# Peptides against a protein of PDB entry 8YR4: the designs that were tried, part 203

Target 1, 309 residues: chain A of PDB entry 8YR4
Amino acid sequence: PRGSPALQLVVLICLGLMGLERALNVLVPIFYRNIVNLLTEKAPWNSLAWTVTSYVFLKFLQGGGTGSTGFVSNLRTFLWIRVQQFTSRRVELLIFSHLHELSLRWHLGRRTGEVLRIADRGTSSVTGLLSYLVFNVIPTLADIIIGIIYFSMFFNAWFGLIVFLCMSLYLTLTIVVTEWRTKFRRAMNTQENATRARAVDSLLNFETVKYYNAESYEVERYREAIIKYQGLEWKSSASLVLLNQTQNLVIGLGLLAGSLLCAYFVTEQKLQVGDYVLFGTYIIQLYMPLNWFGTYYRMIQTNFIDMEN

## One batch from the design tools (peptide; made by RFdiffusion4, then SolubleMPNN)

Design b2_p26_2_s1 (from b2_p26_2, 12 letters changed)
Fold by OpenDDE base, seed 3:
Structure b2_p26_2_s1 (fold): chain B 309 residues (1-309), chain A 26 residues (1-26)
Amino acid sequence: as target 1 above (309 residues)
Amino acid sequence: ELAEEQAERERRQKEFEEDLAKIEEL
């Protein structure tokens, strides 16, 4: 945001909070490990109570596990409202100024309501795209990289390799299946718009339909359009279930391989029992934001296509 | 993703019902 030092400071604070979220994503599993180790060693209550209290506090800051957003994420989202509003308003004014620079022939060829709807869609697409990139895609990729580095340095290189292969395969399959699924979604949306247009056209021509006693014919034509839509909706929904199941299988295989390897190293006394629990907790924590990655990728693609049109 | 696709279906259904209601008011 050029021109407001206050909004620049808010952006810097939001970036600092994003850095804190990344630190919490490493610290929360470490503190959970330490609790398990202290319980295993039958450590004194004072040390255990302090570590548990610290863990619960860090978990409140992080959020996650229960679908609840953490305090840091909520604070970031709250502070970002003013930056989003500034960006939205700037894009709206740029689009509006550009529309006024367009020839009178362009304005005479389009209804004012369609122009306004294109401007609103363009603004929402740009602001949405930036928000998805900055708050969802970049943080998720950063957490994966941090996870690979952490497991490679503090465990064995084999754990880093398992996480790398699992996450790379997950991301690749998510992209490929999402691109395949996008074809079914576009066909569904096109048929939905056609079904809606038929309903609207039939209602606007109600007097003509009634005059010709064509009500039964229009109802049957609408039924056929709904059946065709539902057939495409089923394909879209089934493709989503296939995506989710493929993602679950990849994470399950990564969790299995890493958990077996961790259990083996615990039996050899190279790792502690808490390290087994850390691995499982950390992989599940990496999985939670990744479950939405296909959605983010689709939204990014849709917003790029909507900006090119 | 399922919850978002459901919310997007519910939103589109509501937008359709609102458009039908506007046509009935005309």
Scores: peptide ipSAE 0.027, ipTM 0.686, DockQ to the pose 0.257
Fold by OpenDDE base, seed 1:
Structure b2_p26_2_s1 (fold): chain B 309 residues (1-309), chain A 26 residues (1-26)
Amino acid sequence: as target 1 above (309 residues)
Amino acid sequence: ELAEEQAERERRQKEFEEDLAKIEEL
């Protein structure tokens, strides 16, 4: 971004965070190997517990196999919101200014295409929603239930309890934070529609705007509407980062509790080193689909809101 | 989620840029 040294610094920080994500992708497997080696060598509990805690901390920074849900990725995305908003606002203002130089004949043709696109989004959204509910939400809930049953039958009942509590807390917080987020999204969408309507009305009245040489006034009025929209968009996007970070924290706590308990049972010779690997792998597999659960719940709520309007 | 919102924003922006490019060709 040319003109804001603060946004240039944010871009450099985001590039540095992307480098850190790549380093974490190498370090996390190394620390996991070190845990397996320490378990095999029957290392003292204090060294093992420290290495497990360090691994879980690195895994919290990295996220659950999709780099998009880790603390570093959430921090990058949070910082990037302002850079994106600056770029989008600049593009939208350039477009709006250019459209005020174009003929009325083009504006009439586009309004017909835009109305058609809004209508087609409404119908495709309902059919897509039902498919996402049936093919993604139900299987994810089934995988959680199968996981709880598996750990309760083949591991100690404490493992099944940890998975149950972790998944129940994850789902509950996902629903609660998503419902809270829906208020910000509704406010954003209402202001987006008002900003678009203002742009369309200005462009339909182009001849009048040109007659009064009011082009600069309409561009400034559109800029103010975009700034108001971007204030609501920032709240929506920041609330999503908060959701992802809350989910990552619950995953991290579940992985910490279960990994420490599994490591303890391996030191007591009640479980094998392979069972530690199994637990860590299976928990990560359960969490990967759950990262999309908030997205599916969000799509459900969006399509209900879009049907109410 | 963020990737879908970003992809939907990028899609809306690209649709808007494609609509602009069609305007510049007329």
Scores: peptide ipSAE 0.032, ipTM 0.660, DockQ to the pose 0.122
Fold by OpenDDE base, seed 4:
Structure b2_p26_2_s1 (fold): chain B 309 residues (1-309), chain A 26 residues (1-26)
Amino acid sequence: as target 1 above (309 residues)
Amino acid sequence: ELAEEQAERERRQKEFEEDLAKIEEL
């Protein structure tokens, strides 16, 4: 944000909080491991109580319960509101200024409501794209890289390789299946708009329809349009289920392979029981943001298309 | 993903029902 040192400081604080979220994603599994190891060793209550209290505090900062975002993420989101508002207003004013530079012939050919809707889409697309890149995509990729490094250094190169292959396959399949699915979604949206237009046109021509006693014919044509829409909607929905199931299968196979390998190394006394729990916990933590990656990819792709128009 | 697509469909359906209701008032 050029021109406001206060907003620049807020951006730096938000970047610092993003770094803290990455540190918490590593520390929370480590502290959970340490609790399991201390319980296994029958460690003194004072050491156990301190580690449990520290874990619960770190888990509060991280979040990751069903429906609860962590305190750090909530604080980041709260602080970012002012930066988003500044960026939105700046983009809106740039679009508005550009619209005023356009020829009178361009303005006379367009409805004011269409021009406003283009401005709103453009503002939303730019602000959404930046937010998704900075706060969802980049952090998720960073967490994966940190995870690969962590497992490669503190477990074995084989664990780092399993995580790398699992996450690379997950991301690749997510992109490929999302691009394939986009065709079905576009076809569905086109047929939805055509079905809506037919209903509106039939109702606007109600007097003509009534004069010709064509009510039953228009109802049948509308029913056929709905059936055609539902056939495309089913393909879109089934393709989403296929995406989610493919993602779940890849993570399940990665979790299986890594859990079996971890269990084997625990039996060989190369790892502790807590390290098995750490691996499972960490993979689930990596999976949580990745479950939304297909949505983020689609939103980014839509926002790019909306910026080109 | 499912919840966002359902919410987007429900929103578009509600916008369509509001447009139909405006046509019935005319």
Scores: peptide ipSAE 0.026, ipTM 0.688, DockQ to the pose 0.276
Fold by OpenDDE base, seed 2:
Structure b2_p26_2_s1 (fold): chain B 309 residues (1-309), chain A 26 residues (1-26)
Amino acid sequence: as target 1 above (309 residues)
Amino acid sequence: ELAEEQAERERRQKEFEEDLAKIEEL
């Protein structure tokens, strides 16, 4: 981004965070190996607990393997929003200025593009999408219940309780934050449509704009509309980063509690090292489909909104 | 989610760029 030293610094920070993500992809498996070795060697609880806590912290920073986006990726995405908005706004203003120069050709091509976009939106069978979502949501809930039963029967009631609390908290927070986000998404979409309509009306009236030499004035009005849109888009995008970070935090707390408890039972010789590996693998498998649950819930809500209009 | 919203934005931007390219070719 030429012209904003602050945005250039944000780009450099984002590149640094991308480098950190690559380092975490190597460190997380190393720390996991160290936990397995310490469990096999029957190492003292203090060293084991510190290594497990460090692993879970690194895994929270990484995400990825838990299905969730990591803290570093969420921070990168959050910082990148302003860079993307600056680039988008610059492209949109260049295009709009150029379309005011090419005015007569634009007027002929516009009728074909609007018809194609209306046709593509109309063919999403709301019923087919809802059926697909139900056939993915129900199995995911069944897998969670099976997981809770499995851990309660084969490990201890405490493991089943941890999984139950983590999954219930994850689902509840996903629903609540997604419902909260829907308000910002609606406001963004309404302002996007209004900004597009203004650009459209200005370009339809290009002869009048040329006659009054008002091109600079219409470009500035469009710039103001884009700035207003980008203020709402930022709220929508930042709320998505907050959802992903909340999900990552719940997974991190569940993995911490369950991994510490499993490691403790291995030190007491009640469980084997293989049971620790099984717990970690199984929890990751349960969280992978749950990451799609927020998407599914949002799609269901969007379809209900589109049916009310 | 992030990948789908980014892909939906990239799709809308690409559709807009394709609509503009069709306008430039006419």
Scores: peptide ipSAE 0.029, ipTM 0.654, DockQ to the pose 0.108

Design b2_p26_2_s2 (from b2_p26_2, 9 letters changed)
Fold by OpenDDE base, seed 2:
Structure b2_p26_2_s2 (fold): chain B 309 residues (1-309), chain A 26 residues (1-26)
Amino acid sequence: as target 1 above (309 residues)
Amino acid sequence: ELEEEERRREEREREFEKALEEIEKL
C-alpha cells in the first residue's frame, strides 16, 4: 500500500506470519515424529511430556486437523482486514472513476443498478483474486517446495521425487480440468441468460400472449430452454465431480506410494516408525491447502466469467 | 421469480463468500 506506513508495516507482519506458518508446517510433523519415536523407545516421561506439550502448542499455532483455524492464521487474517479494506476501496474507486470516464452512450444503455452491480462484482473479484493469490497460491507453492527439499535432504531422494510428481500432477490436472470445466460453465451461463431473456420477453409481451392464447406455446419454449440449460448444468456439475475425484485419486496414489516406500524403509531399519507418521501427516498437510486451491481457482474463474458476461 | 432467482444467486454468492471466508479461515 503506497501512502500508509502503518499498512506497510501490517503487510510486513503478515508476510512474517506467513513465513511462520511455513515453518510450522515443517515443525509440527517433526514434533509428531519425535513423539512416536519417544513412545517406541519407551523414553522417560519428562522428555515425552515436554515434546507433547511443544507439539500441542505448535499445533495450536498452526491449526489444521483440529477442526479449528490456527492462531497464526487467525492473527494474519485479523491484521489483513485493514489491508483488504484499503485494497478493496482503492479498486472500487478505480472502477468508479473508470465508469465515470465511459461514454454517455454506455450509461444511457445501462440501468444504474446494473452499473453498480458490475462495480461491486469487479471489486470483490479483484480483491478476492489478490487475497487468494497472496495467501493461498503462493504459500501452497512454497509449502510444496519446502516439502520437496525437506524430504530430499532428510529422507531418501525417492520421497522428494514422489512428492514432486504427486504435487506437479495434482496442480497440472487441477489447472487442465478447471480450464476444461470453464467451457461448460460459460456455456451454462450463456444458456441461463438466454433462458432468462426469453422469460422476460414473454412477460413483457404478456398482453399479446394473452390475446393470441399463446400461453401453452411460450411455456413449451421455456421448457425446451430449461431442458437445454439442465443438460449444460449437468455437464458443469459432473465435470466438478470429475475434478474432485481426479484430485482425490492423485493424492491417494501419492500417499499410497510414499507410505509403502516408507513402510519398506522402516522394515529395513533405515527409517523409524515416527518417519512413517511424519510422511503421512506432511502429505495430508500439503493436500489441505491444495484442495482449497482448486475451489478458489474455480471461484476466481467464475467471477471472471461472470464479469465478462 | 426473477427477483427470487437473483436473490438465490446472491444467496449462493453470499454462501460462496461465506464458504470462502470459512476457507480463508482454514
Scores: peptide ipSAE 0.000, ipTM 0.335, DockQ to the pose 0.033
Fold by OpenDDE base, seed 1:
Structure b2_p26_2_s2 (fold): chain B 309 residues (1-309), chain A 26 residues (1-26)
Amino acid sequence: as target 1 above (309 residues)
Amino acid sequence: ELEEEERRREEREREFEKALEEIEKL
């Protein structure tokens, strides 16, 4: 972004955060190995608890498995919104100015193709929603129930309770925050359609705009509409980062409580080192499909709201 | 598939941002 030193600094920070994410991908397995070694050596509880807490903190920064929902990734995504908006606005204005130089035949051909693409997206979206509900939501709920039963029977009722409380809180917060986000997404899409309608009306009235030399006026009105859209888009995108970060916090707290409890029981020789590995692996395995749940529910909402328009 | 579509969307957005940076260099 030439001309804004603030946005250039944000790009450099985002690149630095991408480097930090790669460092976390190496550090998290190292700290996990160190926990396994300390458990094997029967190290004192204070050293073990500090290493577990440090591991969970690093895992909170990294996020679950894919890195897409870690604190560092969420912070990167949040900072990148302003860069993306600057870039998108610059493109849209360049395209809009260039479209006013193109022939009427090109506009008629593109308008038909864009309407077809919106219709095809709407139909693909409903099919994707049904497939997602059947093939991801139901299995993920089954895996959570199986996990609660397994940990309650083979470990201790306390582990089953931790998993139950974490997963119920995760699902409840996901639903509540997503319902809250739907309002911002609807407002964004309504303003997007209004901005697109203005662009289409300006391009259909191209002859009138040229006759009055009003090209600069229509570009400025379009710029104002884009700025208003981007204000709503920022709320939508920031609310998504908030959802992902809230989900990461809930899983981080569950992983912390369960990992500390498991490490304590291993120290008391009630559980083996393998049971600690099992618990950590299983919680991460439950988290991955649930993280996808947030992403697909976003697609569903995007596509459902795009069909309501 | 959707991670690949989001990754392809992010890759297309990055390619589009690179193409814009190239167009802004022109």
Scores: peptide ipSAE 0.007, ipTM 0.354, DockQ to the pose 0.040; fails the geometry check
Fold by OpenDDE base, seed 3:
Structure b2_p26_2_s2 (fold): chain B 309 residues (1-309), chain A 26 residues (1-26)
Amino acid sequence: as target 1 above (309 residues)
Amino acid sequence: ELEEEERRREEREREFEKALEEIEKL
């Protein structure tokens, strides 16, 4: 935001909080590992209690496992409201100014309510796209890269390779299956709108339908439209289940391969029991935001199409 | 009609936020 030093400071604080979230995503599994190792070694209660208290505090800051959004994420979201409002208002004013620069002939060809709806969609699409890119997509990709680096440096290079292959396959399949699903979803939405329009037109013309005693015919046409819609809805829903199951299988295979390799290195005394627990915890933690990646990708595509219209 | 589509969008966004909160509970 150019022109307001206060909003620039809020953006810098939000970026700092995003960096802190990335650090917490590494530290939480490390502290959990340390608890498991201290429990295994039967360490003194004072050392264990300090490590547990520190872990619970870090987990409160992180969130993402106790049913609450993390304190850091909530604070970031709260501070970002003012930046989002400023950005939204700036985009809205730019669109509105551009609409006033358009020729009178363009305005005479369109209803004022449609022009306003295009302006609102354009504003929402730009602000939504920016928020999803900055707060969901980029952080998730950063966490994957940090995870690969961490496992490559502190574990064997084989763990970094397993995480790399698992996440690359997961992302690729998520994109490919989401693009395939988008066709079914577009067909479903088009048929939903057509079914709704037919119902509205039949109800608005109810006097004509009554005059011709055509109620049974209009009901049967509406039934056929519903059956056609439900056939497309089923394809959309079944394709979502297929996406989720494909994602679950990829993560399950990565978790299996890495857990077996970790168990093997623990038996060879190259890793500790806590390192096995760390690997499992960290992979599950990387999976949580990735589960929504297909939704984010779809929202990015929708917002891009709505911005192009 | 537009207000009902917008309300259904807001309901789906709220159900999505609730489902996110439930998944963060696991």
Scores: peptide ipSAE 0.006, ipTM 0.384, DockQ to the pose 0.032
Fold by OpenDDE base, seed 4:
Structure b2_p26_2_s2 (fold): chain B 309 residues (1-309), chain A 26 residues (1-26)
Amino acid sequence: as target 1 above (309 residues)
Amino acid sequence: ELEEEERRREEREREFEKALEEIEKL
């Protein structure tokens, strides 16, 4: 944000908190591993209690276990409100200034309510896009990269390869299936709008419909429009189920392959029981934000389209 | 006349959209 050093500092603090959240995503599984190892070794209560207390504190900072946002994420979101408001207001003022520079012919051809709705959509689109890129996409990609590096350095290279292949396949399939699904969703939304418009036109012409006793005909036309809508809705919903199931299969196969390999290395005494627990915990943590990735990708695409219009 | 008919059309469209949103909540 140009012009306010205070908001620039808040952005830097938010970026620092994002970095801390990435560090917590690595540290929490490590501390959980250490607890399992200390329990296995029958370590002294003082060492165990300190490690457990530290783990619980780190887990409070991270969150995520119950779908709850952690303290760090909440603090980041809270601090970002002022930055978002500044950005929103700046975009809104730029759009408003641009609207005032447009020709009188453009203004005479459009309703003031439509112009305001376009301005609001444009502002929401740009601010939404920025928020999704900075707070969802970039952090998720960073967590994946950190995960691959971590497993490649601290585990056997085979674990890093499994995580890399699973994440690459997951992301690729998520993008491809989401792009394919977007066609069905657009067709559904177009048919929904057409069905609503038909119902509105029938009700607006209510006197004419009554005069001709055409009520049964209008009801049947509306029924046909609903059936067409439901056929597109089914395709949209079925494509979502296919996406979710494809994602679940990739996760399941990755978890299976990595868990079997980890179990094998534990039996060979190359890894400890805690390392098995770490792998499972860390993989689940990596996949939690990815479940929403298809939704974020679609929102980003929608926001780009809404910004181009 | 045309502006008043258009305004009455917009008001009916908004009331209908609101009624549809209420039906979608049931």
Scores: peptide ipSAE 0.000, ipTM 0.271, DockQ to the pose 0.038

